# Peptides against a protein of PDB entry 5JXT, part 288

Target 1, 319 residues: chain A of PDB entry 5JXT
Amino acid sequence: SLLPKKEINVYIGMSEMQVKWYQKILEKDIDAVNGAGGKRESKTRLLNIVMQLRKCCNHPYLFEGAEPGPPYTTDEHLIYNAGKMVVLDKLLKRIQKQGSRVLIFSQMSRLLDILEDYCVFRGYKYCRIDGSTAHEDRIAAIDEYNKPGSDKFIFLLTTRAGGLGINLTTADIVILYDSDWNPQADLQAMDRAHRIGQTKQVVVYRFVTDNAIEEKVLERAAQKLRLDQLVIQQGRAQVAAKAAANKDELLSMIQHGAEKVFQTKGAFGTMAEKGSQLDDDDIDAILQAGETRTKELNARYEKLGIDDLQKFTSESAYE

## One batch from the design tools (peptide; made by RFdiffusion4, then SolubleMPNN)

Design b2_p30_4_s4
Fold by OpenDDE base, seed 2:
Structure b2_p30_4_s4 (fold): chain B 319 residues (1-319), chain A 30 residues (1-30)
Amino acid sequence: as target 1 above (319 residues)
Amino acid sequence: SELLERRERRRREREERIREREREERERLE
């Protein structure tokens, strides 16, 4: 029988460079961030801020002129300048030692380009599929990864490319480097490893930048998933939660953690204390804290009815 | 930036090697 997935949110502090870029993004549009733009601030402007903040949470080198150089090198700076990369680097070493194989999903093909440079730098053998990968190359990459005795450790995928019905049951670890706005897209990605033919316990690590917009993206995704489940259970198909965040929701998401980011000099959390020098005990502590916060988050939404879940999308703007 | 250019170059070179392999495979099937 297929074992249930173990899902753990991994809450990760920003690096010093991420904090600086996060501040710069907020400062550039400070009037919109403060809600001072009133009715004139377009939903499009807020969506653009959200997109830039999500890029920052993934890696500062997603911005033009952020990467140090010339000369442009692939070195340890690719890792220590992004909190998610620091955790990923330690986690992958552990996963490899355990004899596991890993799928890494992102929304951003440009992040996969960074992850390829990282894989080459660490000597990890990998496959890649994104939304631009031809059908034949996609088949070839899947077959190369799934073949008996494959030396490919990592599969890099965009979440959308992973959604297309493929079987990757030769992997037992799934890393969601970022989250989709649609929780069903992430579930479909996980179901590439968690399918008939899987013989191992599938573990899903969802990376979430702590004290940043990604916490609110996660909360909104969890709310939507719970609402979708309740709607299916109650046969009330018409309560399609408006898939698009409203303007006030987007503003609240942008404002989340912004004050603390402005007050912070340097990195956040474990990144401030240890930086790139995270040990195995630090990783265990991060995973344990993440497992606890994941249980608390799930328990919060499991108690909510349809009406409460619909209100919480509106009232979280006032508390 | 040169690294965006290097990533884009490596991406283009991958896309070109992919297209070249697809072309060679098509030329073998013809």
Scores: peptide ipSAE 0.027, ipTM 0.524, DockQ to the pose 0.031
Fold by OpenDDE base, seed 3:
Structure b2_p30_4_s4 (fold): chain B 319 residues (1-319), chain A 30 residues (1-30)
Amino acid sequence: as target 1 above (319 residues)
Amino acid sequence: SELLERRERRRREREERIREREREERERLE
């Protein structure tokens, strides 16, 4: 029988470079961040800020002029300049030692390009599929990954490309490097490993940048998922959750953690204390803290009714 | 950006190597 998947949110501090770039993004549009544009502020401008902040949470090298060079070399700087890469690097060593195989999902094909450079640098054998991958190449990559005795440890996928009904049950670990605004896209990605034919316990690690916009992306996704579940259960098909964030929601998401980011000199949390020198105990602590916060997050939304979930704007998180 | 061009070049070179391997594999199956 298929075992239930274990889902853990992994809360990760920003690197010093991420903090600097996060500050720079907020400062560039400070009037919009402060709500000074009022009703005249375009939703498009706020969506652009959100997109830049999410890029920063993924990797600073997604920005032009952020990567050290020329010459552009792949080295330890690719890892230590992004909190998610530091955790990923340690987690992948553990996963490999356990004899597990891993799917890594991102919304950003450009992040997969960084992850390819990382895989080559660490000597990890991998497959890749994104939105631009031809149908034949997708089949070839899937077959190469799924073949008996495959030496491919990692499969790199864009979340949407992974949504196309493919079977990847030869992997037992799923890493969501970032989250989709639509929680169903992430579920569809997980269901590539968590499907008929899976023989292992599937574990899903969702990377979330702590004290940043990604916490609010996660909260909104969890809220939406719970609302969708309750609507289905209650037969209230007409309660279409307003799928698109309004301006005030986007502004609140942009403002989340911004003050603390401006006050921060250096990195956040475990990244400030250990940086790239995370050990196995530090990873265990991050995973345990993540499991606790995941349970708390789920318990918060499980107590809410449909009407509460529809009214729940991120304003109430000032406790 | 030279970096984007280099990543795009590496992407094209990967796509070319994939197409070349697929061609060689097709030529082996014919």
Scores: peptide ipSAE 0.032, ipTM 0.612, DockQ to the pose 0.028
Fold by OpenDDE base, seed 5:
Order: sequence, then structure tokens, then C-alpha cells
Structure b2_p30_4_s4 (fold): chain B 319 residues (1-319), chain A 30 residues (1-30)
Amino acid sequence: as target 1 above (319 residues)
Amino acid sequence: SELLERRERRRREREERIREREREERERLE
């Protein structure tokens, strides 16, 4: 029988470089961040801020002029300048030692380009699929990954491209490097490994930047998922979950952790304490804390009814 | 950025290989 998947949110502090870039993004649009733009603030401007903050949470080298150089070299700076890369680098070593194989999903094809550079730098053999990958190339990459005795350790996928019905049950670990706004897209990605033919316990690690916009993206995704489940269970098809965040929701998401980010000198949390020198005990502590916070998050939304989940779209603006 | 350029080059080379295969597939169907 297929074992239930284990899902763990991995809460990760920003690197010093991420904090500096996160501050710079907020400062550039400080009037919008403070709500001073009033009725003139465009939803498009807020969506752009959200997109830039999410890029920062993924990797600062997604911004023009962020990468150190010339000369531009692939080195340890590719890892230590992003909290998620520091954790990923340690976690992949464990996964490999365990004889597991891993799917890594992102929303951003440009992040997959960074992850390719990382794979080459660490000597990890990988496959890649994104939205631009031709159908034949997708088949070839899947077959190369799934073949008996495949030496491919990592599969890099964009969440939407990897969601397209493919079978990757030869992997038992899933890393969601970032989250989709639609929680169903992430579930569809997980179900590439968690499917008939899987013989191992599937473990899903969801990377979440702590004290940043990604916590609110995660909360919104969890809320939406619970609402979708309750709507299906109650046969109330008419409760179209308001798919698009309103301006006030976007503003609240942007403001989340902003004050603490402005007050922070250097890196956040474990990244400030240990930086790139995370050991196995530090990773275990991060995973254990993540498992606890994941249970608490799920328990919060499991108690809510449809009416509560619909109201939270309004009240999350005042706390 | 040479790494951005390398990433963009690898992206372009990938996009070009994709287009080349789509072209070869079209030429085989014609």
C-alpha cells in the first residue's frame, strides 16, 4: 500500500545579502509599503512588490547587479548568499547518503538556472524540465531519470511543468523550493512522487523564508486549500474562492515582517548564528521546529468553517 | 553578469535546442 506522504515546512532565515536586498525592495516603494499611497496605489504595483520580495526569498542573484563580479564565478557565494541554498546544500548531502532521490520544484525557471549551476558546482547529476521544455525532451528527461540504475540524483522542475501528469515515483523526496499561489499546483507536484508505484515513504520539504512574505503566502495557500476541501465536501460549488488577493491583503502580506527586516543588521535566525556553517544538529533543529510549526498551522485551519475562512480575507488586515 | 550570461546562455542554448527539435519534428511531419 502507498504510505501517506509526510509534509514538513522548513522555516529558513534570510542571509545578510537577502536582508539587504529585502530592505532595498521595501525602501524603493516605502510609501506603498506604509499604505500612504491610499486609493492611488495600484494593485499592479503591490503585485510587483510581492514578486520582488518572493525573488529575494529565493535567491538575491535573481536581481540584476546582485551577483558578485566580474569575474562572475560559480563558487560557495552561490550558496551562502541565500538561506534556502544553505539548507538545501546540507539537506541534499543527507538525502544522497540515505540513498534517496529528489525532485526540486520552483515557480521560477531562473531559479532552476541557479540550481543547475549549483548541481554542476557540487557534481550532482540532474535532469531538468520547465515550461519551455519540448514534449520530446520532457519524455527523454523523464525516461533518463526513471530508468533502472539511473545515476541522476536530482530532478529540477518548474511546479506547473512538473504538474502535467508525469510519473516520478523513482524519487522519494520532494523539495518545494517555493510555493505556488494555488496550493493545488503544489499538491499536483508532490503527487509526481506520491503515486501508485512508489515503494518508499515520500517526504515533502516546503522551504519557507521566516519573518518574510512567504509565511503569508503559505498561510493564504493553507486557507485556500481548506476552503476548497470544505466546498467540495459540502457540495457548495458556488463558493468560488476569491482567487486573486485584494489590495489590502497584498499590503498586509508585504508589511509582514517588514519592521523586523528594517531593524535587522546582518542575517536572520540560524543564518545569523551559524551562517553557512550549519551542522547536522542545526539541520535537525530546523526540521523539528518546522514539523512543530507545520502541525500548528494545519491545526489552526482544520478548526475553521467556511464562513470563518471567508471572513479571514477581511480580518487579517487588522492584526 | 557572466553567471547571468552563462545562465542566460544555457537558457538560450536550451531554448534553441527546443526550437531546433520542434523544427526537426515539423520537417519530419511535412
Scores: peptide ipSAE 0.027, ipTM 0.524, DockQ to the pose 0.032; fails the geometry check
Fold by OpenDDE base, seed 4:
Structure b2_p30_4_s4 (fold): chain B 319 residues (1-319), chain A 30 residues (1-30)
Amino acid sequence: as target 1 above (319 residues)
Amino acid sequence: SELLERRERRRREREERIREREREERERLE
C-alpha cells in the first residue's frame, strides 16, 4: 500500500546578502511598504514588490548585478549567499547517502538555471524540465530519470511543468524550493512521486524563508487549502474564497518581518551563527524545529471554521 | 547581464544536446 507522505516545512534564515537585497527592495518602495500611497497605489505595484521579495528569498543572483564578477565563476559563493542553498547542499548530501533520489521544484526557471550550475559544481547528475522544454525532450528526460539503474540523482522541475500528469515514483524525496500561490499546484507536484508505483516513504521538504514574505505565502496557501476542503465537505459552494489576494492582504504580507529585516545586521538565525559551516547537527535541529512548526501550523488551521478561514486578517492568526 | 546570458546559453546548449541524442536514438531504431 502507498504510505502517507510526510511533509516538513524547513524554515531557513536569510544570508547576509539576502538581508541586504531584501532591505534594498523594501527601501526602493518604502512609501508602498508603509501604505503611504493610500488608495492610489496599484495592486500591480504591490504584486511586483511581492515578486521581488520572493526572488530574494530564493537567491540574490536572480537580480542583475548581484552575482560577483567578472569573471563569473561557479564556486562556494553560489551556496553561501543564499540560505536555501546552504540547507539544500547539506540536505542533498544526506539524501544521497541514504540511497534516495530527489525531485526539486521551483516556480522560477531562472532558479533552476542556478541549481543546474550548482549540480555541475557538486558533480550531481540531474535531469531538468520546465515550461519551455519541448514535449520530446520532456519524455526523454523522464525516461532517463526513471530507467532502471539510472545514475540521475536529481530532477529539477518547475512546479507547473512537473505537475502535468508525469510519473516520477523512482524518487522518494521532494524538495519544494519555493511555494506556489495555489496549494493544489504543490500537491500535484508532490503527487509525481507520491502515487501508485511508489515503494518508499515519500518525504516532502518545503523550504520557507523565516521572518520573510514566504511565511505569509505559506499561511495563505494553507488557509486556502483548508477552506477548499471544508467547502467541499459541507457542500457550501457559495463560499468560494476570492482566490486573488486583495491590496491590503498583499501589503500585510510585504510588511511581515520588514522591521526585523531593517534592524538586522548580517544574516538571520542559524545563518548568522554558523553561515555556510552548518554541520549535520545543525541540519537535524533545523529539521526538528521545522517539523514542530509544521505540526503547529496544521493544528491551527484544523481548528478553524469556514468563517474564520474567509477572514484573511493578520489578527486571526494570533488568537 | 552577462551571467543571465551565460545561463541562457548553457540552457540552449543543453536543449540542443537533448535533441541531438533523441535524433541519434530515432536513427538507431530505424
Scores: peptide ipSAE 0.027, ipTM 0.519, DockQ to the pose 0.026

Design b2_p30_5_s1
Fold by OpenDDE base, seed 2:
Structure b2_p30_5_s1 (fold): chain B 319 residues (1-319), chain A 30 residues (1-30)
Amino acid sequence: as target 1 above (319 residues)
Amino acid sequence: RKEREERDKKAREKEEKEKKKKEEEEEKKK
């Protein structure tokens, strides 16, 4: 029988560079962030802020002019300037030592470009598929990765490109570098490794920037997933989870952790304490804390009914 | 890498041109 997948949210602090860029994004649209734009503020403006904040949580080099240079170099700065890269770098070293193989998913093809440069820099052999990858090249990449005795350690995928029913059961580790707004897209990505033919325990690491927009993206995705499950179980097909965040929900998500980000000088959490010099004990502590917070998050939504889950999307805007 | 380097180079060249243009406009207002 296929073993149940183990899912762990990995809560990661921002690097100093991410904090500076996160502040700059909020300051640029401060009237929007403070809700001072009133009824005239377009939902489109808030969606743009959310997208910039999510880019910052992934990597500051997603912004033009953020990368140090000239000369431009692929070096340790590619890692230490993003909290997720610091954790990824240590985690991949552990995964490789265990003889595991890994799928890395992102929403952002431009983040996969950074991850390719990282793979080359660390000497990790990889395959890549995104939304622009031709059908033939996609088949070739899957076949090369799944080949018996394949030397490809990493598969880099956009979450949507990975959703297309492909079999990647030759990997046993899944890293969600970021989350989709639709929790079903992430589940479909996990199911590339967690499928008939898998012989190992699948472990899913979901990276979440702590005290930032991504924590609220995760909470909203968890609420929606639970609501979708309850609707299916109760046969109440008419409880369409409003697929799109409203204006007030987007504003609340943008405001989450913003005050603490403005007050912070330097990096957050373990990134402030250790920077890029995380050891194996620091990674174990991050994973253990993540496992605890994941259980708490799930337990919060498991107790809620359909009516409570519909209200909670509104009440998180009033605290 | 090359595409990232080229984007960031173009961004810096644009910022430098916009800065020089502002400095020239401020000098013309004096």
Scores: peptide ipSAE 0.093, ipTM 0.619, DockQ to the pose 0.502
Fold by OpenDDE base, seed 3:
Structure b2_p30_5_s1 (fold): chain B 319 residues (1-319), chain A 30 residues (1-30)
Amino acid sequence: as target 1 above (319 residues)
Amino acid sequence: RKEREERDKKAREKEEKEKKKKEEEEEKKK
């Protein structure tokens, strides 16, 4: 029998560099962030801000001119300048020692390019698939990863490329480096490891930048997932959750944690205290806190009916 | 990596050229 997957949200503080770039993104469009554009504010403008903030939460080197150089080097700066990379670097060492194999998913192919440089720098053997990968190369990468005695530890995938029904049951750990707006895309990614032929307990780590837009992306995804489940159960096909966030929802998401980001002179949380020098106890504390917050998040939405979830999507624009 | 390095290099070279043009225009106004 396939064991149920264990899902843990891993809440990660921004690095000092991420805080600086997050501030810069908000300041560049401060009138839109403050809602001063009113009814004339373009939904496209807000979506662009959201995309830049999500890039910042992933890695500051996704911005032009952010990477230190010349000379351009792959070094520890690739790790310590992004909170998610600091946690990833420690977590991968633990996963490898356990004899596990890992799928890493992102929405951003350019983040996979950073993760390739990281894998080379740490000496991790990997495969890669994204949306541009040819069909033949995709088959070859899957076969190379899944072969008996494969020395490939990591598979790097875009979440969309992972959606294509492929079997990766030779991995037992899934890292969602970022989240899709559609929770079904992330579920489809998890189902690459959590499928018939899996012999291990699948564990899913969802990275979430704490005190940032990604918390609201996660909340909205959890609301949508619960609504989709209730709609299926009640046969109410017409309660399609409005698939696209409205302007007020996008604005609320952009504003979430912005004040605290502006007040911050350095990194957030454990990143401020220890930076890149996380130990095994720090990782355990982050995972335990994440497991608690994950249970609390799920418990909030499990109690809500369809009407409550529809109201909550409207009221969370006012809180 | 190389594609990031080339983009970042081109961005910096553009900013430096724009800065030099502004400095030359300010010197011509004196």
Scores: peptide ipSAE 0.088, ipTM 0.602, DockQ to the pose 0.443
Fold by OpenDDE base, seed 1:
Structure b2_p30_5_s1 (fold): chain B 319 residues (1-319), chain A 30 residues (1-30)
Amino acid sequence: as target 1 above (319 residues)
Amino acid sequence: RKEREERDKKAREKEEKEKKKKEEEEEKKK
């Protein structure tokens, strides 16, 4: 029988470079971040801020002019300048040593370009599929990854491209490098490895930038997932989950952790203490803390009814 | 990598042009 998925949120501090870019994004639109624009602030402006903050949480080199150079080089700076890359680099070594194979999902094809350069730099053999990949090239990449004795360790996918019904049960580890606003898209991605034909325990690592907008993206996705489950269970088809965040929800998400980011000199958490020098004990501590926070997050939403889940509970950033 | 390098190069060239334009506008106001 197929074993249940083990899902762990991996909470990761920002690198020093990410903190600087996160501050720069907030400062550029500080009046909107402070809510000073009131009713006049465009929902589109807030959505743009959210998009830039999510890019920062993924990798600072997603911004024009952020990559160090000239000369431009692929080197250790590609890793240490993003907290997620530092954790990924250590985690992939462990996964490979265990004889596992891994799917890495992102919302951002431009992040997959960074991950390709990383794979080449580390000597990891990989396959790639995104939204632009032709049908024939998708088949070829899947077949190359799934073939018996495949030397391809990593499959890089955009989450939406992973939704296309493909079978990747030759992998047992799933890394969600970022989260979709729709939790069903992430579930569909996980279900590429977690299907009939899987012989191993599927483990899903969901990377979440700590003290940043990604925590609120995760919370909103968890809330939506619980609401969708309750609607199905109660037969209440009329409870349309509010498909899009309102302005106040977006503002609350942008404000989350912003004060602490402004006060921070250098990196956050384990990234401040160890940076790229994370050891196996540091990774175990991050995974254990993540497993605890994942249980706490799930337990919060399991107790909520439909009416509570329809309200965006902004815990104020000041309490 | 090459596409990032080209984007970053274009961004720097744009920033330098915007800086020069701002300096020229400040010199014209003096």
Scores: peptide ipSAE 0.124, ipTM 0.636, DockQ to the pose 0.546
Fold by OpenDDE base, seed 5:
Structure b2_p30_5_s1 (fold): chain B 319 residues (1-319), chain A 30 residues (1-30)
Amino acid sequence: as target 1 above (319 residues)
Amino acid sequence: RKEREERDKKAREKEEKEKKKKEEEEEKKK
């Protein structure tokens, strides 16, 4: 029998470098961030800011000129300069010791390039597929990963490329390094491991940068998922949830945590206290806090009706 | 990594050229 998947949001503080780059992104478009652009502010400008902030939450080396050098080196700086990499590095050691195998999903192929360098640096054997991977190479990578006695520990996938009906039930851990705007894309990614033929408990870790844009991306995805479920249950086909955020929603998402980011000197949260010196107890604390916040997030949206779930206001979740 | 290094190099070279142009424009206004 297939066990139900366990989903845990892992809330991760920004590194010092991420805070600095996050501030720089907000400052570059400060009039937009403050809503001073009024009716003239293009939705495209706000979408660009959101995309830059999401890149920052993933890794600062996604920006041109951010990587330290010359000389350019693959070293510990690839890890400690991104909060998600610090947590990933500790979590992968635990996963490997447990005899588990892991799928890592991202929206960004350029983040997979960083994760390849990380895998090589740590000596992790991996497979990769993305949207540019040829059909034959994709089959070969899947077959190599799924082979009995495969020494491939990690599979790196873009969420959309991994969503295409493939079977990866030889993995039992799924890491969503970032989230899709469409929660169905993330579910389709999880269902690569959580499918007929799985013999283990599938655990899904969703990485979320704390006090940043990604919390609002997650909330919006949870809201949309609940809305989609209620629309299916109630047969209300006319409630096509407008998949695209409006300007005010995008602005609210950009503003979330911005003040605290501007006030922060150095790293954020657990990254300020421990940085790269996270131990196994710190990881357990992060996972436990994440499990609590995940239950609270789900419980907020389970109480809401269709009409409430159509409003992108944090206020409507507290009534 | 090599592709990131080349992008980062090109970005730094562009930023240095933009700084030099700004300095030259400020010197021409004096």
Scores: peptide ipSAE 0.098, ipTM 0.610, DockQ to the pose 0.558

